# Peptides against a protein of PDB entry 5EFW, part 38

Target 1, 141 residues: chain A of PDB entry 5EFW
Amino acid sequence: TTLERIEKNFVITDPRLPDNPIIFASDSFLQLTEYSREEILGRNARFLQGPETDRATVRKIRDAIDNQTEVTVQLINYTKSGKKFWNLFHLQPMRDQKGDVQYFIGVQLDGTEHVRDAAEREGVMLIKKTAENIDEAAKEL

## One batch from the design tools (peptide; aimed at target 1 F24 G42)

Design b1_p25_6_s4 (made by RFdiffusion4, then SolubleMPNN; from b1_p25_6, 7 letters changed)
Fold by OpenDDE base, seed 1:
Structure b1_p25_6_s4 (fold): chain B 141 residues (1-141), chain A 25 residues (1-25)
Amino acid sequence: as target 1 above (141 residues)
Amino acid sequence: DKELEEARRRAEEFERKAEEIEKLK
């Protein structure tokens, strides 16, 4: 689909299903993580986590989902082959006409290093804008 | 796993809807 071909790393998850599984993933996300679409659809995104992933940061993500709020964090993620990368991650709810949460949009900006200061601010602006664009494109689904 | 199967079914339905909307554009 056109949505899948957006040249950004993102997923859409369904918090109304058990364990908030991924229901949509961009081609770029698959390329980044080295997984096939069949391997990830229907699964929770925790498969990206590994030994050096900070558990407190993971808890912040969980809290945002439970509270139906947005969150932006940086955490270590792993590709299928086991390569580590820093993930500047933004998560926000997608709401329906009545304001009820229908999905979550997760956007990933990958890097070899933990970003700080101006670089972090630029990355955050980028992934938030990306999430807004995806929200507009996907809310009809 | 029944829950995983249902989640994948929903994912496929979402994809189908996306394709249908794309055709209408």
Scores: peptide ipSAE 0.285, ipTM 0.791, DockQ to the pose 0.833
OpenDDE base, seeds 2, 3, 4, 5: peptide ipSAE 0.150, 0.180, 0.205, 0.217; ipTM 0.669, 0.673, 0.750, 0.761; seed 3 fails the geometry check

Design b1_p25_7 (made by RFdiffusion4)
Pose (drawn by RFdiffusion4):
Formats: C-alpha cells, sequence, structure tokens
Structure b1_p25_7 (pose): chain A 141 residues (1-141), chain P 25 residues (1-25)
C-alpha cells in the first residue's frame, strides 16, 4: 500500500482513544528505535523520552497537541537499548473536510546533534513534505 | 495497574484494526 511505501520514519496516533496512542508505526521508525509493533502499538509516543530530554521542549509539544496545531522542534530521544539521538520532529493533525481532527502525524529525522542554519532548513523541508505525503496516503482512514 | 493493562490491550486492538484497513487499500 501507499502508506507502507513511504520510506521515512513516522508514527500516526489516534487522539480519540484515551492517552492518544500510536496506531501505526513505519518500518523505518521501528528499526531506528529498536522496538517491535507488538511492543509499541497502543502506547503514547512519550516512551521515546528520558533523562537528558528537555522538559520545556516536551511542553511545547503538549501545548501544540492541546491546541490541535502543528509544531517543529528538536529534542533528545532514546532507543530501546538506551542509545541517545537527536530528533528533528514535526507534528501535524489530519483533519476531515469539516476541520475535525482525525489523527496526529509525527515524523522523525535522526541526528547526532542539534542542527541549525541550512542543515535545519533541509531537514524541516524533508519532514514536512513526508507529513503531507502521509496525510494524502491516509485520507480515507 | 489492571485498568492500565486493559486500556493498553483495547488500544492495541484498535491499532491492529487500523493496520488491517491499510492492507485493504
Amino acid sequence: as target 1 above (141 residues)
Amino acid sequence: AAEAEELREENYQAALEFEERVKEL
């Protein structure tokens, strides 16, 4: 299927279920984070967080979800085995024709450090185009 | 703890239903 042919890291969540769980995770996201589908489907994506994760940054994501809007940030995430990586993360809601939120889309791009300038602009362009591709691929669900 | 486990299994089943619909596309 088209959703499975998207070669990027991403997860899709359902905010209509309690605690906004993951309902779909990409093949690339699972192998990057070392988790399986059985392990993480039904879980809130906060399991990616840990000690060196910036709390104000997590706050910006919480607020954006509460307001049902987009957000782009960078923060420290951990794999299942505990390895650290920087995550250039973009979040956006999928809406129906009437504007009601159906799901949230999240797209991740791994790095070894915080990026800025041209490197950040390129990474943001890649993750925002992927989110639009995911929205188009999942519009009937 | 039991209520959290039950809720997680209900959400997990919803995810499997979502993936099945994706395969039907």

Design b1_p25_7_s1 (made by RFdiffusion4, then SolubleMPNN; from b1_p25_7, 13 letters changed)
Fold by OpenDDE base, seed 4:
Structure b1_p25_7_s1 (fold): chain B 141 residues (1-141), chain A 25 residues (1-25)
Amino acid sequence: as target 1 above (141 residues)
Amino acid sequence: MEEEEKQLEENKKKALEFIEKIKKL
């Protein structure tokens, strides 16, 4: 399965480039966020943040990138039109055969509500599984 | 601003190169 065939909301970022830009965005992600591919590629994903985005949660994401670890959080994101949505977000490093981080995989599960309990657990399972599928699909890189 | 725009363009180029690599898989 190629990355282009994965019908989920995700991006791939390159931490080796200045400001860890998005280097790939799924069609579903573009639809969710209401941006074109041209508007997103080469940019840091912070454009999804807005006034109600929890800065402490954003710091957790930054810390995970800096420490080259995975993180799962929920945060408010904004579409291009300014529509708010809850993003159940999972980030994990994509490593090469040497174990060095090449990319980050970011998977988004959108919702109108902050999910809790069983719904959160199910969502987390889904986005983590998606991230693994992306990692597997990208192994041929 | 000019340097930021230049960096964005370079990053976009790198992104497109990545996408082209993906399309070849």
Scores: peptide ipSAE 0.667, ipTM 0.934, DockQ to the pose 0.775
OpenDDE base, seeds 1, 2, 3, 5: peptide ipSAE 0.655, 0.662, 0.618, 0.647; ipTM 0.932, 0.934, 0.924, 0.930

Design b1_p25_7_s2 (made by RFdiffusion4, then SolubleMPNN; from b1_p25_7, 14 letters changed)
Fold by OpenDDE base, seed 5:
Order: C-alpha cells, then structure tokens, then sequence
Structure b1_p25_7_s2 (fold): chain B 141 residues (1-141), chain A 25 residues (1-25)
C-alpha cells in the first residue's frame, strides 16, 4: 500500500479508544524503538517516556490531543533497551470529510542531540510533510 | 490490573482490525 511504502518513523493512534492507543506502527518506528509490533499495538505511546523526559513537553502533547490540534516538540524518549534519543515529534489529527477527528498521526525524527536553528526547521518541515503524506494515504480508512 | 489487561486486549484487537483495513488500501 502507499502507507506501507512510507519509510519513516510514525504511528497512528485512535483517540476514540480508551487511552488513545497505537493502532498502527511503521517498521521504521519498531526498529527505532526496539519493540515488536505485538508489544505496542493497543498501548498508549507513553512507554517511550523515561526519567529525563520533560513533563511539560509531555503535557503539550496531551493538550494537543485533548484539544484536537497539531503540535511539534522535541523530547527525550527511550528504546526498549533503555537507550535515550532526542525525538523531534509531530502530532496532528486525521479528520474525516465531516471534520471529525478519526485518528492521530505521530511522526518521529530521531537524533543523538537536540536540534536547533536551521536543522530544527528542516526536521520540522520533513516530519510535517511526512504526516501529510500519511494523511493522504490513510484517508480511506 | 485485570481491567487494564482486558482493555489492552480489546484495544489490540481493534488495532489488528485497523491493520487489516490498511492492507486493503
């Protein structure tokens, strides 16, 4: 499928289910996070958080979900083995033809360090474009 | 904990149904 050909780190979540669980994860996301598909499907993505994850940034993500808006942030996440990485994360709602939120698209750009300036702007453009591509590919869902 | 496990299994089933739908696109 077009969605399967998107070789980026992303998940789709269902806010209509309890605790907004992951309902799809890309192969790249599984590789990044070191989890199997069976370990993450049906779970909230908070399992990526750890001791150094900024709680204020996590609240921004939660607020965006609750308000059905997009958000772009950088936060520390952890792999299954406990390896830290900086996640340049973009989240946006996927809406139906009536404008109702059906899903959320989460796109992750991983790095060893916090990105700034031109690198941050470029990364943000990339993950936003990726989210739009996913939205188009999944519009028939 | 038991309720959480049951909810997880329900959500997992919904995720599987979603994946099947995606594969048809």
Amino acid sequence: as target 1 above (141 residues)
Amino acid sequence: MEEEKEQFEKNKKKAEEFIEKIKEL
Scores: peptide ipSAE 0.334, ipTM 0.838, DockQ to the pose 0.913
OpenDDE base, seeds 1, 2, 3, 4: peptide ipSAE 0.204, 0.177, 0.211, 0.131; ipTM 0.705, 0.738, 0.660, 0.674

Design b1_p25_7_s3 (made by RFdiffusion4, then SolubleMPNN; from b1_p25_7, 15 letters changed)
Fold by OpenDDE base, seed 2:
Structure b1_p25_7_s3 (fold): chain B 141 residues (1-141), chain A 25 residues (1-25)
Amino acid sequence: as target 1 above (141 residues)
Amino acid sequence: MEEEEEQLKKNAEHAEKFIEKIKEL
C-alpha cells in the first residue's frame, strides 16, 4: 500500500476512540521503539514516555489533540528496552472531506541529542513533509 | 482494570480492521 511504502517513523491514532489509541504504526516506528505491533495497537502512545520526558511538552501534545491542531515538539522517549532518544515529533489532524478530524498523524524523527537552529528547522521540514505524504496516502481511507 | 483491558482489546480490534482496510489500498 502507499502507506506501507512510507519508510518513516509514524503512527496513526484515532481520537474518536477512548484515549486516542494507535491504530497504525509503520515498520520503522516498530523498529525504532522495539515494540511489536501487537504490543502497541489499541494503546495510547504515552508508553514511550519515561522519567526524563518533559511533562510540559507532553501537555502541549495533549492540548493539540484536544484542540484538534497540529504541534511540533522535541521530547525524550524510551524504547521498550529503556533506551532514551530525542524525538522530534510532529502531530497533525487528518480530516475527512467534511473537515472533521478523523485521525491524527504522528511523525517521529529520532536522534541522540536535542536539535536546534538549522538542524531543527531541517528536521521539522522533514517530519511535516512526511505527515503531508501520509495524509495524502490516507485520503482513500 | 478489567474494563480498561477490555477497552484496549476493542481498540486493538479496531486497529486491526483499519490495517486491513489500508492493505486494500
Scores: peptide ipSAE 0.297, ipTM 0.807, DockQ to the pose 0.888
OpenDDE base, seeds 1, 3, 4, 5: peptide ipSAE 0.101, 0.086, 0.028, 0.066; ipTM 0.663, 0.601, 0.585, 0.623

Design b1_p25_7_s4 (made by RFdiffusion4, then SolubleMPNN; from b1_p25_7, 15 letters changed)
Fold by OpenDDE base, seed 5:
Structure b1_p25_7_s4 (fold): chain B 141 residues (1-141), chain A 25 residues (1-25)
Amino acid sequence: as target 1 above (141 residues)
Amino acid sequence: MEEEKELLEKNAEHAKKFLEKIKKL
């Protein structure tokens, strides 16, 4: 499928199900996070959070979901083995033909450091473009 | 805990159905 060919870190979640669970994860996302597909499908993505994850940033993500808006943030996430990484994260709603939210697309750009300035702008452009590509590929769902 | 487990199992079933949809793309 077109979605399967997207070699980027991303998930699709279903806000119409209790606790907005992950319903799809890319192979790259599984490799990044060190989880199997079976371990994450049906779960909320909060399992990536840990001690150094900024709670105010997490609230921004929650607010975007509740308000059905897009958001771009940087936050500390953790792999299954407990390794920290900086996640430049973009979330946006996927809407149907009527404009109703069907899913959320979450795109992750991983790094060893917090990015700023030109590097941040470049990363944001990349993850937003990736989200648009996923949205286009998933329109037939 | 049991209620959470049941919820996760139901959500995982829905996720599997979604995977079957995307395989058709």
Scores: peptide ipSAE 0.285, ipTM 0.797, DockQ to the pose 0.894
OpenDDE base, seeds 1, 2, 3, 4: peptide ipSAE 0.147, 0.166, 0.172, 0.156; ipTM 0.682, 0.689, 0.706, 0.615; seed 4 fails the geometry check

Design b1_p25_8 (made by RFdiffusion4)
Pose (drawn by RFdiffusion4):
Structure b1_p25_8 (pose): chain A 141 residues (1-141), chain P 25 residues (1-25)
Amino acid sequence: as target 1 above (141 residues)
Amino acid sequence: ASHPRWEADRALAEKNVEERLEEEE
């Protein structure tokens, strides 16, 4: 299917279920993070966080979800085995024709450090176009 | 359109959420 043909890291969550769980995770996201589908479907994506994760950054994500809007940030995430990576992360809600939120889309791009300038602009462009592709691929669900 | 992977993944997620809510009772 078209959703499966999207070759990027992403997860989709359902905010209408308690604690906003992951209901779909991309093949690339699972192999990057070393988790399986059976392990993480039904879990909130916060499991990616750990000791060196910036708390104010996590706060900006919490607030954006509460307000039902988009956010782009960078933060430290961990794989299942505990390896550290920087995550250039973009979040946006999918809405129906009346504007009601159906799901959240999250797109991840791994790095070894915080990026800025042109490197950040390119990464943001890639992850925002992917989110639009995901929204278009899942509009009937 | 048909999305078999979506339906499988969503069913597994819903089952896991239900089991977790029952344990919290």

Design b1_p25_8_s1 (made by RFdiffusion4, then SolubleMPNN; from b1_p25_8, 17 letters changed)
Fold by OpenDDE base, seed 2:
Structure b1_p25_8_s1 (fold): chain B 141 residues (1-141), chain A 25 residues (1-25)
Amino acid sequence: as target 1 above (141 residues)
Amino acid sequence: MENPEFEESLALARARVAEALAAAA
């Protein structure tokens, strides 16, 4: 489908469902993480975390969800096969016309290295823009 | 209003969540 085939790594989650599960995942995300869509839908995205995932960073994500705010972080994630990768991750709420949070959009930079300085700033701009594009696309009829 | 693709995926995910809850109950 059109939204699924956007060549960006992203998921959409539903905080109104138990444990804020993934309700939508792009093909690119599945390729990045080595999971099938069947394995992903309905699950909380924490399955990407592992031993070296920084818990303080995870808490920042959790806080953003609880406070219904956006956050941008870099954290270690793991593919299905157990491969580590650095995930420049942006999370933001998807709001309805009243401004109420309906979903969250999570965007992962397609690079797997930890980025700093100008590269990080560029990546942040990219994933934020991507999130906005997804927000718009998901709301289209 | 959300697009049909999104809504379909949402419906599927909701079903999976419901199944998981039922299995754990």
Scores: peptide ipSAE 0.470, ipTM 0.858, DockQ to the pose 0.573
OpenDDE base, seeds 1, 3, 4, 5: peptide ipSAE 0.198, 0.421, 0.430, 0.415; ipTM 0.745, 0.844, 0.846, 0.842

Design b1_p25_8_s2 (made by RFdiffusion4, then SolubleMPNN; from b1_p25_8, 13 letters changed)
Fold by OpenDDE base, seed 4:
Structure b1_p25_8_s2 (fold): chain B 141 residues (1-141), chain A 25 residues (1-25)
Amino acid sequence: as target 1 above (141 residues)
Amino acid sequence: MSNPEFEESLELARKKVKERLEAEK
């Protein structure tokens, strides 16, 4: 199974490139967001944001990137056609053998509804586990 | 990173970033 065909919504970004662009996206992510791979690669993921995206939540994501830490949030995102969806989003750094941050992995929950309580906890566990799996898969031949 | 698929995607992204930066000059 190829990395892009992992049936989870995820991207990998490169903070060492200008504006921390998306450098990899799964097929599922493309389907979710209604963008082609060509439209996404090389762009900052902020194109998913829109009028109802909470700016404080976006700041949490930015802070996590700047501080090279992980974060899990829910925020409104928009598809290419302008459809809103709730994104349970987990971001974590991908580190090299020395422990230096090389990339970030962003995982979006499969469901697009706002989740709370037990459903949220389950979703968080799933996307965190997914991020770990992606981290491992991306480093394999 | 040793995944060929990943490296190919990264290379494409780098190219696109470069193109964008050149267009902004």
Scores: peptide ipSAE 0.598, ipTM 0.911, DockQ to the pose 0.585
OpenDDE base, seeds 1, 2, 3, 5: peptide ipSAE 0.589, 0.590, 0.252, 0.285; ipTM 0.908, 0.909, 0.788, 0.814

Design b1_p25_8_s3 (made by RFdiffusion4, then SolubleMPNN; from b1_p25_8, 11 letters changed)
Fold by OpenDDE base, seed 3:
Structure b1_p25_8_s3 (fold): chain B 141 residues (1-141), chain A 25 residues (1-25)
Amino acid sequence: as target 1 above (141 residues)
Amino acid sequence: MENPRFEEDRRLAEERVRKRLEEER
């Protein structure tokens, strides 16, 4: 399975490049955020943040990158046109054959609403499973 | 190649990062 054929909201970033830029974005992610491939490739994903994005939640993401760990959070993001949406987001490292972190996989739940309780737990399981599928597909890279 | 779009997008991203760093000098 090629990465571009996975019909989920996701990005791949490269922590070995300055500022951990996006190096791949799914078509679904581009549709959700209202950006083109040309607009976002080579940029850090922080352009999705805005005035109501919780800074403590952003710090959890930054800490996960720095510590090379996974994290799951829910935060306010903004589309290109400035529309707010709740982003249930899972991030995990993708490791190479040597066990070193090569990339990060970021997966966003379908939908734009704040989810809670059982719905949040279900969403978390779904995006984690999606990340595992992407990691498996990426072994062919 | 198994993932031709990924390889293209990665190269484009790397080029843009390089260009940005040169412009910030």
Scores: peptide ipSAE 0.730, ipTM 0.946, DockQ to the pose 0.739
OpenDDE base, seeds 1, 2, 4, 5: peptide ipSAE 0.726, 0.725, 0.732, 0.728; ipTM 0.945, 0.945, 0.946, 0.945; seed 4 fails the geometry check

Design b1_p25_8_s4 (made by RFdiffusion4, then SolubleMPNN; from b1_p25_8, 15 letters changed)
Fold by OpenDDE base, seed 1:
Structure b1_p25_8_s4 (fold): chain B 141 residues (1-141), chain A 25 residues (1-25)
Amino acid sequence: as target 1 above (141 residues)
Amino acid sequence: MENPTFEESLKLARERVEAELEERE
């Protein structure tokens, strides 16, 4: 299907399972974070957080999940080897035919640098568009 | 698993979640 062929950094999580674990990760996401698929499937994505990750930003993500809303933030994440990177991150719910939340889509901007101004606006538009593409692709499953 | 389908990935994730729950109980 189209979903497995989307060449962007993204994960899909299942809030109906304990601790909202990752149920799908793109190859690009694995390359970005330096983790294998076996290391992350079934786990909450919080393993990307570290000492310099802003807790207030993390709370915004948690609130969005709890409230079943979308959110866009930029935060420090860490690769498996411990390298820091800036993650421009967009999260949104994926709803079923009844309108109920089935999954969450998490998209990370390509690259590891902090972005601002026009570059940030462009990045936000890109990751939001990617999330919509993932949502549409998931309907083909 | 290389380039798994969504369904394959989901199945694997569910199995891991279940295994973790069993270990915690």
Scores: peptide ipSAE 0.635, ipTM 0.897, DockQ to the pose 0.507
OpenDDE base, seeds 2, 3, 4, 5: peptide ipSAE 0.634, 0.629, 0.619, 0.611; ipTM 0.902, 0.900, 0.893, 0.891; seed 3 fails the geometry check

## One batch from the design tools (peptide; aimed at target 1 F24)

Design b1_p26_1 (made by RFdiffusion4)
Pose (drawn by RFdiffusion4):
Structure b1_p26_1 (pose): chain A 141 residues (1-141), chain P 26 residues (1-26)
Amino acid sequence: as target 1 above (141 residues)
Amino acid sequence: SREEALERVKKFEPDYAQQIVDRAFA
C-alpha cells in the first residue's frame, strides 16, 4: 500500500484512545529504534525518552498536543539497546474536513548532534514533506 | 467506543488491532 511505500521514519497515534498510543509504525522507524511491532503498538511514544532528554523540549511537545497544532524540535532519544541519537522531530495532526483531529503524525530524522543553519533547513523540509505524504496516504482511515 | 476503535485500528495494523485496543483500555 501507499502508506507502506513511504521510505521514512514515522509513527501515527490515535488521540481518541487513552494516552494517545501508537497505532502504526514505519519499517524504517522500527529498525532504527530496534523495537518490534508487537513491542510498541499500543504504547505512547514517550518510551523513546531517557536521562539526557531535555525536559523543556518534551514540554513543548506536550503543549502542542494539548493545543492540537504542529511542532518541530530536536531532542535526545534512545534505541532499545540504549544507544543515543539526536532526533529532528516534526509533529502534526490529521484532521477531517470539519477540522476534528483524527490522528497525530510524527516523523523522525536521526543525527549525531544538534543541527542548525542549512543542515537544519534541509532536514525540516524532508520531514515536513513526508508528513504531508503520510496525511495524503492515510486520509480515508 | 471500544468496538469503533477496533475497526479504525484494523485499517492500519489488522494483525495487531486487538492488541492495540487491549493495551489502550488496560

Design b1_p26_1_s1 (made by RFdiffusion4, then SolubleMPNN; from b1_p26_1, 8 letters changed)
Fold by OpenDDE base, seed 2:
Structure b1_p26_1_s1 (fold): chain B 141 residues (1-141), chain A 26 residues (1-26)
Amino acid sequence: as target 1 above (141 residues)
Amino acid sequence: SREEDLERVKKFEPELAEEIIERAYA
């Protein structure tokens, strides 16, 4: 599918299911996080969080979901093996023609450092553009 | 409904849709 051709780190979650589980994960995301598709589909993405994940940042994500809005944050995530990485994360709702939220799109730009300034702006533009591409592709399904 | 949920998920993951639904409702 067009969705599967997007070579970026991303997931699609379904807020209409209990606990807003991941219902699609890109191959790149699986590679990044070191999980198999079977291990993560049907689960809330919070399993990526760990000891050094900033709880205030997590709350921003939760608030965005609850308010059905987009958010862009940076937070520490953990791979299956426990490896830490900085995740420049963008979340946005996927809305239908009526404007109702159908899914959430989460895009991850991984790095070894917290990015700032020009690097952050560039990353934000990239992941937001990616999210729009995912939105278009998903709506074709 | 659960059936509607399944049909939605099948659009993205037809092979694992049943497992996804099962896990989500577990």
Scores: peptide ipSAE 0.811, ipTM 0.978, DockQ to the pose 0.896
OpenDDE base, seeds 1, 3, 4, 5: peptide ipSAE 0.809, 0.809, 0.807, 0.810; ipTM 0.978, 0.978, 0.978, 0.978

Design b1_p26_1_s2 (made by RFdiffusion4, then SolubleMPNN; from b1_p26_1 with D15E Y16L Q18D Q19L)
Fold by OpenDDE base, seed 2:
Structure b1_p26_1_s2 (fold): chain B 141 residues (1-141), chain A 26 residues (1-26)
Amino acid sequence: as target 1 above (141 residues)
Amino acid sequence: SREEALERVKKFEPELADLIVDRAFA
């Protein structure tokens, strides 16, 4: 599918299901996080969080979901093996023609360190553009 | 409903839709 052709780290979640579980994960995302598709689909993405994940940042994500808005943050995430990585994360709602939220799109740009200034701006533009591509592709399904 | 959810999820993951929906409702 067009969605599957997007070679980026991303997930799609379904807020209409209990606990807003992941219903699609890109191959790259699985590779990044070291999980199989069976291990994470149907689960809330919070399994990526760990001891050093900033709780205030997590709250920003939660607020965005609750308010059905987009958000872009950087937070520490963990792979299955426990490896930490910095996640420049963008989340946005996928809306239908009526404007109702149908899904959420989460895009991850991984790195070894927190990015700032020009690097951050570049990353943000990239993941936002990716999210728009995902939105378009998903709506073709 | 579960059936409605299943139909939605199948658009994204036809082979694992049952797993996804079952896990979400567990």
Scores: peptide ipSAE 0.823, ipTM 0.980, DockQ to the pose 0.898
OpenDDE base, seeds 1, 3, 4, 5: peptide ipSAE 0.821, 0.820, 0.817, 0.820; ipTM 0.979, 0.979, 0.979, 0.979

Design b1_p26_1_s3 (made by RFdiffusion4, then SolubleMPNN; from b1_p26_1 with A5H E13D D15E Y16L F25Y)
Fold by OpenDDE base, seed 4:
Structure b1_p26_1_s3 (fold): chain B 141 residues (1-141), chain A 26 residues (1-26)
Amino acid sequence: as target 1 above (141 residues)
Amino acid sequence: SREEHLERVKKFDPELAQQIVDRAYA
C-alpha cells in the first residue's frame, strides 16, 4: 500500500480501542525500536518509555491525546535491548470529513542527542511533512 | 463493537487484526 511505502519511523494508533493501541508500525520503526510487529501491535506505545524519560513530556503527550490536538516534543525512548535514543516525536490526530478523530499518527525522528535550533526546526518540518503524507496514505485504505 | 473494530483494523493489518483487537481488550 501507499502507507507501507513511506520509509519513515511512524506508528498509527486507534483511540477508539481500549488504551489507544498501536495498530500499524512502519518497518523503519520496528528496526529502530528492535521490536517485531507481533510484539507491539495492540499495545500502547508507552513501552518505549523508561527511567530517564521525562514525565512532564509524557504528560504533554497524554494531554494532546486527551484534547485531540497535535504535539511535538523530544524525549528519551528505549529500544527492546535497552538502548536509549532521543526521539523528536510528533503526534497528530487523523480526522474524518466531519472532523472526528479516527486515529493518531506518531512520527519519530531518532538521534543520539537532543537537537536544538536549526537542526530542531528542520527535524520538526520533516516529521510534520511525514505525518501529512501518512494521513493522506492512510485515508486511501 | 469488537467486530466493527476488527473490520477497521483489518484495513491496516489483516494478518494481525485479531491479535490487535484481542490484546487491546485484554
Scores: peptide ipSAE 0.789, ipTM 0.975, DockQ to the pose 0.874
OpenDDE base, seeds 1, 2, 3, 5: peptide ipSAE 0.785, 0.788, 0.786, 0.785; ipTM 0.975, 0.975, 0.975, 0.975

Design b1_p26_1_s4 (made by RFdiffusion4, then SolubleMPNN; from b1_p26_1 with A5H D15E Y16L Q18D D22A)
Fold by OpenDDE base, seed 4:
Structure b1_p26_1_s4 (fold): chain B 141 residues (1-141), chain A 26 residues (1-26)
Amino acid sequence: as target 1 above (141 residues)
Amino acid sequence: SREEHLERVKKFEPELADQIVARAFA
């Protein structure tokens, strides 16, 4: 189900390392993107971008990282084989007890279409909830 | 160093990822 995919589809990145690399990736993310864990760990997630990825949307993501804020966008991503998919993407910082950003949590909801209206609202709710769950679960990192 | 960090992460990532999933959605 959609919820099942959301539940398990995430990455964690480390903005304290050069180029904010992926340090954790769920099995579902690997399945979605067709990459092995070895291929993506230590890399910036930009490898998912391609020719039809909206650069303005990418800039929104970059700005959110730089400003240490959350962002929710939809963008075209590509699997390893070059298959396009729409990614309803939510990114939010994971903060320590002092309030300093330690990591970013990225949650992906994939689809064949750019979702709008009620479908988008539902997806956003779900990916945000997933991000919160991951935040709670990943405190032991 | 970055390389040392990445090696450590890669070493434990599969198990930790599973734990995160389990805790997040149990």
Scores: peptide ipSAE 0.267, ipTM 0.784, DockQ to the pose 0.101
OpenDDE base, seeds 1, 2, 3, 5: peptide ipSAE 0.211, 0.260, 0.205, 0.286; ipTM 0.741, 0.778, 0.724, 0.797; seed 5 fails the geometry check

Design b1_p26_2 (made by RFdiffusion4; failed a check: too like the target's own chain)
Pose (drawn by RFdiffusion4):
Structure b1_p26_2 (pose): chain A 141 residues (1-141), chain P 26 residues (1-26)
Amino acid sequence: as target 1 above (141 residues)
Amino acid sequence: TAHPRFEADRALAEKKVAEREAAKAA
């Protein structure tokens, strides 16, 4: 299917279920993070976080979800085995024609450090276009 | 339009959410 043909890291969550769980995770996201589908479907994506994760950054994500809007941030995430990576992360809601939120889309891009300038602009462009592709691929669900 | 992987993933996720909510209620 078209959703499966999207070659990027992403997860989709359902905010209508308690604690906003993951209902779909991309093949690339699972292999990047070393988790399986059986392990993480039904879990909130916060399991990616750990000791060196910036609390205020996580706060900005929590607020954006509460307000039902988009956010782009960078933060430290961990794989299943505990390896550290920087995550250039973009979040956006999918809405129906009346504007009601159906799901959240999250797109991840791995790095070894915080990026800025042109490197950040390119990464943001890639993850925002992917989110639009995901929204278009999942509009009937 | 058919989405078998999405439907399978979603069914697995809903089952696990329901089990977790039942365990909290107990």

Design b1_p26_2_s1 (made by RFdiffusion4, then SolubleMPNN; from b1_p26_2, 13 letters changed)
Fold by OpenDDE base, seed 2:
Structure b1_p26_2_s1 (fold): chain B 141 residues (1-141), chain A 26 residues (1-26)
Amino acid sequence: as target 1 above (141 residues)
Amino acid sequence: MENPSFEESLALAREKVAKRLAERAA
């Protein structure tokens, strides 16, 4: 389907499973984070966090999950090898036809650098659009 | 690299979750 062909950094998580684990990851995401698919499927995405990851930002993500809302943040993440990168991250719920949350879509901006101002706004628009594309593609499943 | 289907990915994830839970309970 179209979902598996979207060439962007993204994951899909399942809040109905214990600890909201990753249930799908794009190839680009794996390349970005240096993890294999086997290493991350079934795990909570918190493995990307590290010493310099801002806890308050993480809490914003957690709150969005708990409240079933979308959120866009930029935070320090770490690759498997320990490399830091700035992750412009957008999270939004994927709802079924009844409006109930089935999954969450997490999109990461291309690149690893901190973005500001116009570049950040452009990035936000891009990852939000990507999330919508993923949501629409998921309807084909 | 070829992405697995969503269904395949979901199944794998569920298996891993189940396995982890079983290991913790043991």
Scores: peptide ipSAE 0.663, ipTM 0.913, DockQ to the pose 0.510
OpenDDE base, seeds 1, 3, 4, 5: peptide ipSAE 0.660, 0.658, 0.662, 0.656; ipTM 0.911, 0.911, 0.913, 0.910

